# Peptides against a protein of PDB entry 5EG6, part 63

Target 1, 151 residues: chain A of PDB entry 5EG6
Amino acid sequence: RLRSQTVSTRYLHVEGGNFHASSQQWGAFYIHLLDDDESEGEEFTVRDGYIHYGQTVKLVCSVTGMALPRLIIRKVDKQTALLDADDPVSQLHKCAFYLKDTERMYLCLSQERIIQFQATPCPKEQNKEMINDGASWTIISTDKAEYTFYE

## One batch from the design tools (peptide; made by RFdiffusion4, then SolubleMPNN)

Design b1_p20_8_s2 (from b1_p20_8, 6 letters changed)
Fold by OpenDDE base, seed 5:
Structure b1_p20_8_s2 (fold): chain B 151 residues (1-151), chain A 20 residues (1-20)
Amino acid sequence: as target 1 above (151 residues)
Amino acid sequence: RTVVLSESYEQVSSLYSSSS
């Protein structure tokens, strides 16, 4: 669900050595594609290629160099994250960031804080798990680039 | 290429990762 028009949109930002949500400032992040078997660490090998849902990525603040843990980018359908989607990630499409090797923990915006939110399994839909609105993100490119849309 | 992460909207475009 989108916020009311009168409420400012919040963005992921780094301030004071911490990730937070801000309606006044936004961070520009490098989104790096990693190998599925890449280990966690400050140093990592970046892969070339179009990013697809289900792949492992690193988000690195372009200003501070601060990075989030390894994430799996997942497609969002309404209030659910899709576990088996593998099509290319498109700009402005909803996505969720699963914290790799956790029990269904997702990157989540709550007020001005960035937290981990535990998704709930969908008993009758094994390829989906339920997330909240705060765990659904939109990726906006900061570069002047052509837009390619995927189904 | 850098990206901005915001609260969810509904729009679509491709992202490319570069090792350089």
Scores: peptide ipSAE 0.359, ipTM 0.744, DockQ to the pose 0.170; fails the geometry check
Fold by OpenDDE base, seed 4:
Structure b1_p20_8_s2 (fold): chain B 151 residues (1-151), chain A 20 residues (1-20)
Amino acid sequence: as target 1 above (151 residues)
Amino acid sequence: RTVVLSESYEQVSSLYSSSS
């Protein structure tokens, strides 16, 4: 017999000093807007303002303080990341996180691992890069530093 | 405010960064 099953959503989480994807826990991250010219480092200057696609951001785990490298937040259209979108980032809209100064590397969820996925250029559309589903993220606002749940 | 990042899902709102 077949039984229906619900799909468990995975979340970015930090555990044991590493970023991973968890269906049982989620991390709460500060998303800091940076200047485009901000250098990579543990210390950085945070800018005030609404975050727009195309801008540089820093994700910092509210619990551990661990941070990802500088990211460019990009709008997602289906299976493509838009390189020229600059409208305000909307919560619950799909986005991609390009690792700044890389060869089209994007933050990607693969099973329970967080990896870098290399996007493929769109031959017909220079303003788009093809990403996989794992590189498409949804931003959810929360006031909780960390949450663990059981299904 | 902090954010939770999940694998792709669908809904709508805006993000604000603050240094304070």
Scores: peptide ipSAE 0.375, ipTM 0.757, DockQ to the pose 0.164
Fold by OpenDDE base, seed 2:
Structure b1_p20_8_s2 (fold): chain B 151 residues (1-151), chain A 20 residues (1-20)
Amino acid sequence: as target 1 above (151 residues)
Amino acid sequence: RTVVLSESYEQVSSLYSSSS
């Protein structure tokens, strides 16, 4: 019987003042809805309501207060990010985080680093962009600020 | 409410943003 190696799931985390990907720890983040015309900055106005795909959001670490730049949350269908989806974001559904005002750059985990990954346009589907697996995220709600695996 | 971001799974319930 052949042996298989199981790869641990990685999570977005803040350590030492930096965002990174960890298989032993995960951070709890606030996801704040912003107006489409909200400017970049440490101070921002949070809007109330269900978050929909296509909207601008801020991810803020609940422990450190570290924040990522403004993101547009987009629906993921297999290996593509949908540019015009506008239905409510669902937990556990795959999503992508487009870095606002960039050339198709998406939040991506690579090894233990958080990087920007440039999506490729879909030649025949103007409303889709091709992303890699590292740019596809799952959002899970939690009541803990930070979790460390006991394993 | 806070969220955890992990490598992908599949869709369930909606997210809500609140200023409070």
Scores: peptide ipSAE 0.386, ipTM 0.761, DockQ to the pose 0.169; fails the geometry check
Fold by OpenDDE base, seed 3:
Structure b1_p20_8_s2 (fold): chain B 151 residues (1-151), chain A 20 residues (1-20)
Amino acid sequence: as target 1 above (151 residues)
Amino acid sequence: RTVVLSESYEQVSSLYSSSS
């Protein structure tokens, strides 16, 4: 039986001054909780507390200092982002990063590129919007970076 | 505390933000 080669797991990484997706390297990022009314900028006030879905966060590369725009971290259910979830960010669920103040744009993996993917509204469920697989992320502690590479 | 973002599922501890 021929084994299907699975695509290697990709990680968010900063290289050459740009965000990209890498199967060989991973970036370590600070995740800063912000106030909901915090404005966009290089300078921001970090809040204390456990991060909950629906809250505004900043991701900053620990090596380069490169930062993404303000994001709202959202809970993911299958291929949908939940708009009203507010429980603490869970190790049991994937998450999505909505680009704040955009029309349903999410941080997304596309091959080796990081792009913005526009989610589509869910017609039957107003509290959900449909994302693709590339827009679903898992947050991993840097203290636990075990790689399983499938050849 | 820093985090790694992956497309794959992994169990992690709760995320805490600190201004310190």
Scores: peptide ipSAE 0.363, ipTM 0.744, DockQ to the pose 0.164

Design b1_p20_8_s3 (from b1_p20_8, 7 letters changed)
Fold by OpenDDE base, seed 3:
Structure b1_p20_8_s3 (fold): chain B 151 residues (1-151), chain A 20 residues (1-20)
Amino acid sequence: as target 1 above (151 residues)
Amino acid sequence: EVVLLSESYEVVSSLYSSSS
């Protein structure tokens, strides 16, 4: 018989001036809360407060300073992103990062690459859209990451 | 600071943004 497939964990990482997905190294990032009307740019105003689903955020690499475009952080329910969830973001739960002002594009890893994945609408559930596994993320603090992966 | 993990699960507190 064939052995069961083992799920591999990957991490968002910056290397060589590019975002990529690493199975060996994790990157440290700042998640900055922005106003909903904040324009795209390298300079932005950071808001104080607990981050909620549906809000606009900037992910900035703490080492290189490289940033992704403005993202809307969304709650994930299995294989779907929830469009109307607005509760506080929990590091316990899966989340997705919608690229703001795009046609359902989400931050996604494909093997070792970071790509944009277009979600599929859910006709019967208009408050949801379907994403793939690579577009589902879990967020943890760096201190927890260090303890977990580098004991 | 945070780490983004794919296909992982951890029990941690909620996220807070600071302008400081």
Scores: peptide ipSAE 0.162, ipTM 0.716, DockQ to the pose 0.161
Fold by OpenDDE base, seed 5:
Structure b1_p20_8_s3 (fold): chain B 151 residues (1-151), chain A 20 residues (1-20)
Amino acid sequence: as target 1 above (151 residues)
Amino acid sequence: EVVLLSESYEVVSSLYSSSS
């Protein structure tokens, strides 16, 4: 398994029936593209295609099958989530996961816990929301798990 | 920084969703 090379790097992981963040152990996840009108549930219809920012996705643990609620994957620029980006999601580029149908809640790392963090509106830019560092994720292919990430 | 490892069987720069 991939081991963190930095203190600030943690990996999404499932243990004991819960999502958590590990500095040593990483989980592998499927990212499933959904229709924008797909309802929340354990069962969902997966679409084919390249995932674009702004689209609805489901993250499913490859080992346990546990899934997070529907997420909208958003492009990240520093400490802001872009609300109107729609280009294809690039691996290794930072992204944020907005919990769909919430008031600006994002999937967030807080020490060893995975929580929801409420982003704040960007006062000067309506197309951006301010997130914390814990809400910024880097996605890599499992075949590239040997990469070391630095902030 | 948090890292999400995505299952992928293709070597592509962009994430691809497969219904199968």
Scores: peptide ipSAE 0.165, ipTM 0.695, DockQ to the pose 0.190
Fold by OpenDDE base, seed 1:
Structure b1_p20_8_s3 (fold): chain B 151 residues (1-151), chain A 20 residues (1-20)
Amino acid sequence: as target 1 above (151 residues)
Amino acid sequence: EVVLLSESYEVVSSLYSSSS
């Protein structure tokens, strides 16, 4: 009987000036809400407010200041990203990060690498895109993370 | 500050963005 490979949880992490996925170390990030018309750049204006699905965000490493490109945070239902969800983002709810101004590219974890994965359109559901498991993320506050990881 | 996990855990709290 093939031992069910316990898929270990991986975390977004910054090391050596690069984003990667670690099974042992987690990075602390700020998730900044941006205006929808905010341009890509190292400098940006952060908006106040509760983050909703469909909004533009910046993920910035709290230690290094390294940031990912502008992302649109989208709600995930099973293996699909919802394109029209606009309710508030809840922690520990699955989400996907669409790379803004791309053709369905999503932030994706592949082994120890962070890559872009192109979602496939849902032919019968125009408001959904099919993503893989690596493109589904869970957001947790650092205080909760510390409690979970350091008992 | 937040952490991104590859797995789904369930605790319900909203995310808030602050300019300061």
Scores: peptide ipSAE 0.136, ipTM 0.713, DockQ to the pose 0.171
Fold by OpenDDE base, seed 2:
Structure b1_p20_8_s3 (fold): chain B 151 residues (1-151), chain A 20 residues (1-20)
Amino acid sequence: as target 1 above (151 residues)
Amino acid sequence: EVVLLSESYEVVSSLYSSSS
């Protein structure tokens, strides 16, 4: 992938009771698979299995226990989120987190803040939505988080 | 446990959910 400028990696992190993005600090999170019909709440039932794109997940901070709203994990192809991908989450692909039951809102970092970014529909491809770089996430194991990542 | 990072091109790990 070609980029017009240098991009720095930022991590999802919880500090002071809030989610934020940091270049220096990272948080460890549990990613829980939920049923598609699971209701929003602090209490939820976790399903067993390999997580597939299109499934509903819950991100929970391992330290604070703080959780984000229900998300749908989606496959990312360059600057687009794929709406119909359903294969297991691949080691070769980044992902996006759609805020469930929203109008194309995705989990996104902006500077040091975690925000919702509204994706733009792809005019010619109904199965894709255009996202920004801040809404494209890579999931790695905690042991790898100490490494310095380069494009 | 996982770490989420944006604007990285590193390889994604396989994800398994467990109720335990």
Scores: peptide ipSAE 0.154, ipTM 0.701, DockQ to the pose 0.172

Design b1_p20_8_s4 (from b1_p20_8, 7 letters changed)
Fold by OpenDDE base, seed 3:
Structure b1_p20_8_s4 (fold): chain B 151 residues (1-151), chain A 20 residues (1-20)
Amino acid sequence: as target 1 above (151 residues)
Amino acid sequence: EVVVLSESYEVVSSLYSSSK
């Protein structure tokens, strides 16, 4: 018998002008709270306050200034994204990034790539939609230069 | 400023956005 290999932790990173996933490098990003009616663009107004699930945010690379499209940060329960959660974002809890104004598309890592993953609706639970593990993220502050994780 | 991680666990304070 062969034992299963544990999937290594991966980080969102910008390299060569592209977003990608890395097991060795991690990117530092600004997370900006936006108004719900803020339009897409490189110029946007940043709001002050504690970020809550369901709110619109922008992720901007602190090094390159490259930004992802507007995202709605959503709470994750196991393998589902919660559509109606509105409590403050907890950095100890998993979250998902819904690409705003898409058909259930979420920011997802697949091996070394960052892709959009389409969530599957939950017919019996209208406040949830099914995501994969690659679409689940954990956020930590950059005051920690080194991150230790266990495989 | 934050680090976004996948398949990891960290306990930190709540996330705050600042226009400054």
Scores: peptide ipSAE 0.103, ipTM 0.692, DockQ to the pose 0.168
Fold by OpenDDE base, seed 4:
Structure b1_p20_8_s4 (fold): chain B 151 residues (1-151), chain A 20 residues (1-20)
Amino acid sequence: as target 1 above (151 residues)
Amino acid sequence: EVVVLSESYEVVSSLYSSSK
């Protein structure tokens, strides 16, 4: 794997039994669609179909099998996560991963760590929550991961 | 399989979940 030329670009990666952010290494993940009523657990039922914003997903490392908690994938508009978008997920857009059943917690990069970042409500727009750049993710196919990306 | 990264941008295909 090639080292990223962009320091600000970081990849989700699993190392030493932990999720972390790396500018040098990237992890390959399965994104599994779940039912909205699926409970949290190591065992879950995977649904077939195109993934839409607002749906519940599981990110599972293809190598280690380690998984993040249930996430709701949300559409991003500028610096906000949209709460009511339901169209198919597009790789033309950044997305955010809401930690299901939390108080506005999103999967976020902070330096080399993966953390939960609490989004701020948008007073003027009830269907949006303010997130930071570290909580904006891009999903790409593995054949594109070796390329250098620019902001 | 997919790669998830922050603060980058790339155009690929729509995401499909498979039970297999």
Scores: peptide ipSAE 0.143, ipTM 0.675, DockQ to the pose 0.172; fails the geometry check
Fold by OpenDDE base, seed 5:
Structure b1_p20_8_s4 (fold): chain B 151 residues (1-151), chain A 20 residues (1-20)
Amino acid sequence: as target 1 above (151 residues)
Amino acid sequence: EVVVLSESYEVVSSLYSSSK
């Protein structure tokens, strides 16, 4: 667990046995690529390769080992999650984490809590779902995080 | 790959999954 110099920004963090949002600390997470047909569970087979939008991933806290349910990482365009994007994930772009096999539930930051937010269908575009800002995440590598937060 | 998730900071990079 590392402390951030940022006060206004909130980060995904694990504390007290649960996921939460912290302005003081950020968590480091393994992002594991899974097969699309991988079942939910604590044990899973990790695939090699560059992660693409639309693929199934597992986020595991590097400190506690706590994991979120299987997620589908999706590209974000403004306030919408793209359902059909399949290009390689770029840390430059915002992303959303759809909880796999749910009714449009996304990993969402709300105040100090991590919740599931139900996206609404985009009225005019079937390949998009409307999310809130709290469901839009930025991913950075730990080495880059060090640079960003401390340098 | 180990990553940090935030609502604000952005860095240009690709994510790679390793079975190791």
Scores: peptide ipSAE 0.099, ipTM 0.692, DockQ to the pose 0.178
Fold by OpenDDE base, seed 1:
Structure b1_p20_8_s4 (fold): chain B 151 residues (1-151), chain A 20 residues (1-20)
Amino acid sequence: as target 1 above (151 residues)
Amino acid sequence: EVVVLSESYEVVSSLYSSSK
């Protein structure tokens, strides 16, 4: 369904030096591919290539330059993050952003806040972690964000 | 440039990282 605006849709945004969520305003971000062994820091080396699930990325605000910590972009299946998916990031799938080197912490939208959500391990499926809807993200172009989106 | 959304869906192209 095509929509220009909806209450349930939230955009990642930077305001006042902090990341937050907004239903009306959105931030433009660069998603940078990093080496798996890249250290955390403000300075990092960006790799060329199509981004695959399981790879380390940096989300950087194009305006302020503010960045989130290193993230591992993971494929989402329903309400689970897949730990071993390594195919190219799909246009048809939502993704989850695992905070690298944490205990199953994922970037999560909660109301107007951006928080860390601890995923629950799947006892019977070691290659999956249970996340909530707020931890499932869709990446779209800035052009689409300015006009319409689908719900 | 990209925008990250929650609780919405959009068909997008594959993401490409560029050092340039």
Scores: peptide ipSAE 0.111, ipTM 0.679, DockQ to the pose 0.172

## One batch from the design tools (peptide; made by RFdiffusion4, then SolubleMPNN)

Design b1_p21_1_s1 (from b1_p21_1, 8 letters changed)
Fold by OpenDDE base, seed 2:
Structure b1_p21_1_s1 (fold): chain B 151 residues (1-151), chain A 21 residues (1-21)
Amino acid sequence: as target 1 above (151 residues)
Amino acid sequence: MKYKKLKASAVLYPPLGDPSL
């Protein structure tokens, strides 16, 4: 642990019509699977099935119905996002959310805000991008419903 | 429909006076 470093746990939630990060409050979200060719919009077609890394998803607030732009869910290994992982998403693994059609932008927490963080390419490992810890998410069950991504 | 809670665990360099810490 380096000087001035602090381990922080933040939760995604909606407040005042915006997505925020909080250490105290959280919201529940639907994670919808989309087709890879699904266009951006508030209205979208949901695909059935288990979510795998590399697939396109929508995060929708269960309360307000607000949604983030289309994301590609990617597996995280330490400080890197894996670009070619395609196994079923596991709640035991950390994940990252790539903003689709961006230059390596990932959903990231910064203090109380949700921002986009630009990942750095890994020249030696073409299948990886370097992300910061704020872009590493863990999916956990809510008290609203149990779920599995894979059976 | 499935409900999920997303959290992030991060090592941060907090700004001076950050009330979240």
Scores: peptide ipSAE 0.030, ipTM 0.511, DockQ to the pose 0.051
Fold by OpenDDE base, seed 4:
Structure b1_p21_1_s1 (fold): chain B 151 residues (1-151), chain A 21 residues (1-21)
Amino acid sequence: as target 1 above (151 residues)
Amino acid sequence: MKYKKLKASAVLYPPLGDPSL
């Protein structure tokens, strides 16, 4: 039996130089595609093209310019992050943001704070690791996106 | 399956469901 829990919608935004969650306010972010070999820093080179799962990205606040550390955007299947998915990122799918070069740390909502959550290895599936609901994000793009149909 | 591709450097709003009880 799935446990019943109350889930509310929260939004990521930047205030006072910090990333935190709000029930009413949300921040707009640029998602910048990076090369896999791009080093960590405030300055980085942005790649053109469509974002695919498994690629390295930077989330930058459109207002303040504050950025999170380098992230790998990963596809979510149920309550697991897929480590080997490489298809194009879609607004129709949930995603997780792995903090690059960490021990399975993901961006996570905990109460009103954005924290790092350590995923647990999936014992039966090496290409998956278990995340909580707070680490599963939905993306809404304000930019025009192209639709591609896959059979 | 229909995909809506995200372009690099697109403006995104990342809503999240709060799992807190």
Scores: peptide ipSAE 0.047, ipTM 0.608, DockQ to the pose 0.070
Fold by OpenDDE base, seed 5:
Structure b1_p21_1_s1 (fold): chain B 151 residues (1-151), chain A 21 residues (1-21)
Amino acid sequence: as target 1 above (151 residues)
Amino acid sequence: MKYKKLKASAVLYPPLGDPSL
């Protein structure tokens, strides 16, 4: 496991039955909203609605049908994941994907691989966990709705 | 503020990120 020496953009990609990173290829994913109590499995019940931070989601490749384990989408503030943010997910903001039921493991881009990165607790702020830049994601949706709200 | 929110079961482009440990 080596740290990248240069900053580069990578995309989540599915190839050969595995999730990995690509600098060139990218596909489309479905983001499915789940109930908080939904169990892990190949089949799952999808909820309707709009996604908020803190909710459980499934990312499914539109081509292969492969899915990542259940994730909790969390808001990012600099190098920290916010544990208690619950506002609507905005494409203008970075997000992190916590692997549900793990010890602070987040989806992380490392080199050409998607790995799990263990966040460090923030002693001074209980509602935050320290993550690295590779665990910060930006999502671009083809089906999005504009809304107005005030923070 | 105006925002674009993600819809459940929407088609998304892959997330973007910078490789870093």
Scores: peptide ipSAE 0.097, ipTM 0.614, DockQ to the pose 0.083
Fold by OpenDDE base, seed 1:
Structure b1_p21_1_s1 (fold): chain B 151 residues (1-151), chain A 21 residues (1-21)
Amino acid sequence: as target 1 above (151 residues)
Amino acid sequence: MKYKKLKASAVLYPPLGDPSL
């Protein structure tokens, strides 16, 4: 089960206070669990505990403290995002990050850059949206360590 | 708060104001 914690990515690093994409370097980031009704803003209240699919999260750079807009972490089945999954997030399963309050926009890797990808609705399956491989993410453990984060 | 370190594949944060996100 995944809880609010730091995440390292193989593609992102910080140089000179800016984010840069690289296949050779990686950075560490925090995944923060938020309340579903948490408003958008620079300041937010972090919840403790395990992250479940469908919940709202913030991704924060461990170095600069820069944060992305609120995301909903969704379970991925093959090339579809599941809209109604609510089980605990597993490191062994794929996930997608939906940009909250958008028209099916997901975080997507393309040409070593992060873009927004618009998922295709599934009219016959209202609980699914079709995403591409670049919008499917895997969270894995790097080194087992605990970090103290100050807001 | 205490956090465990994980590695997420290809998670990139854009610069503030990046129109791509």
Scores: peptide ipSAE 0.059, ipTM 0.564, DockQ to the pose 0.082

Design b1_p21_1_s2 (from b1_p21_1, 8 letters changed)
Fold by OpenDDE base, seed 2:
Structure b1_p21_1_s2 (fold): chain B 151 residues (1-151), chain A 21 residues (1-21)
Amino acid sequence: as target 1 above (151 residues)
Amino acid sequence: MKKKKLKASAILYPPLGDPNL
């Protein structure tokens, strides 16, 4: 019997001043485009425009204003993050968030926690890194939120 | 479905796990 891997949908939210993952609660985040040379900090300069893969972004909680460290948004193909993709980020397309200036660390869901997961290099494909399912995110804009709550 | 581009500073919901995946 193919155990239907119930892919548990988890959502990023802020609770008690910390980033958490929840199956029941979800938070809304602003995705801010930064310059590639923008320094890490609570204060940052936001650029206007459309977000492309490979660009530096900040995820900011719409309620609390808490932000994650600078991230590079990367395109996901299956279980790999693409390092050289530069096309516009599409709604509902899977993406990964590389923690900038780390050794292949990606924003990842582990149980109820948000952690950093170290991607594995793809020796045969230098433009790809292997990530786990917990590091593959789907971004839904609030304007398109046909939230099909899959029970 | 025509994939829409993400505008900078848009409000987004980053769920993990596409039930279709």
Scores: peptide ipSAE 0.147, ipTM 0.665, DockQ to the pose 0.055; fails the geometry check
Fold by OpenDDE base, seed 3:
Structure b1_p21_1_s2 (fold): chain B 151 residues (1-151), chain A 21 residues (1-21)
Amino acid sequence: as target 1 above (151 residues)
Amino acid sequence: MKKKKLKASAILYPPLGDPNL
């Protein structure tokens, strides 16, 4: 069984048709790569290839088919999201999901709910935005729609 | 676990019906 790296790591899973965040269980979502100019909608064109930081993605629930709004996947350094990182996303690396076309809104886990958290600009580092721990996610790929994690 | 590049994957999603989303 795969273990979480830190206590602060959170996972998304599906239970009873609903999305839940858990430190112990995670659900599978399809991560679809989009073109940067892809419009928001239920229908979208999926690109092939490796996902890089800074790219636009769609997260689709493997169970319900429900999709989140377009996100930009960003690299995380400590408690900051990097705005200009563009290297390939690696499994078990921390990332943040910026809600595209928002004022620094990121997907954030608060308690057991996913909320939008507004990042704070870094005055001294224009290429970074300050996020909280709840907005930092660990990327794990799997062929399973449901998987159990242990700390 | 050894890190691998991500192509397509399943990821956890917040609970449905969250008014903050």
Scores: peptide ipSAE 0.202, ipTM 0.687, DockQ to the pose 0.083; fails the geometry check
Fold by OpenDDE base, seed 1:
Structure b1_p21_1_s2 (fold): chain B 151 residues (1-151), chain A 21 residues (1-21)
Amino acid sequence: as target 1 above (151 residues)
Amino acid sequence: MKKKKLKASAILYPPLGDPNL
């Protein structure tokens, strides 16, 4: 039996040219799938299909077009990010956003700000990194989704 | 079990939130 998604009262949005967290306001964002070898930049090529954990993505504000740097979307299990998960992303799962080409930096909620949090490596479990609660996110809803049965 | 799959270039409403709040 799979876990149901959690409900949150604070959400990511853009205000004053920066990314913020708010309990009162939220923004709509595109999540674009990129090729693994896509370079950083304002211009990028998007891929079609379904997003899987481990893939490279861009988060873009639907109104302003403001974008975060390239991210790798990773599955979360408890307080760890899974480095080798590759199943389709689901709203029923927690996720973390690793900033590509960094030393284990993840998007993290700290008070009302979005910051980078450095995950701690797990020497005994090479496929995991320890993250804090603020680095664990939930995808609330999308306008483009399909349902699939998992065994 | 039935799961909702996220399509590429989807719009998220809201895209991210703290699941602990």
Scores: peptide ipSAE 0.137, ipTM 0.657, DockQ to the pose 0.061
Fold by OpenDDE base, seed 4:
Structure b1_p21_1_s2 (fold): chain B 151 residues (1-151), chain A 21 residues (1-21)
Amino acid sequence: as target 1 above (151 residues)
Amino acid sequence: MKKKKLKASAILYPPLGDPNL
């Protein structure tokens, strides 16, 4: 475990469902794995190991070093977030970021802004929530990774 | 197909950031 301190989160207030940051400035984030019981704050403990869907993570802006509130990384299937997926996160997968302690709020890119988007329940599938394309994020690079090959 | 599992830290981009996905 590594203790991390980020630049102040004070400026990452959500007003009207929007973050006070542009997608140009906050277009790239570092992802850090946390314990599920980790408290919210500017200081947090980063866990080692592979990131799995359903785990709690922190996103840190690549430009400013500011961290977003705690998130749960979820697997995406088409335009739905999966609530019960727990397999390892892969660069080949899209993911969604649920804001902890919210009513189905997800990080979403809308034009030049990062906003919170409220997912809607799937009527036929209790383990899924409907998101928009802007809430589906892509993993581009990692400093530590393991490759697995499938036929 | 090769998959890359994430360990420790990764760089994430919004939907428009990856031409391959």
Scores: peptide ipSAE 0.156, ipTM 0.659, DockQ to the pose 0.045

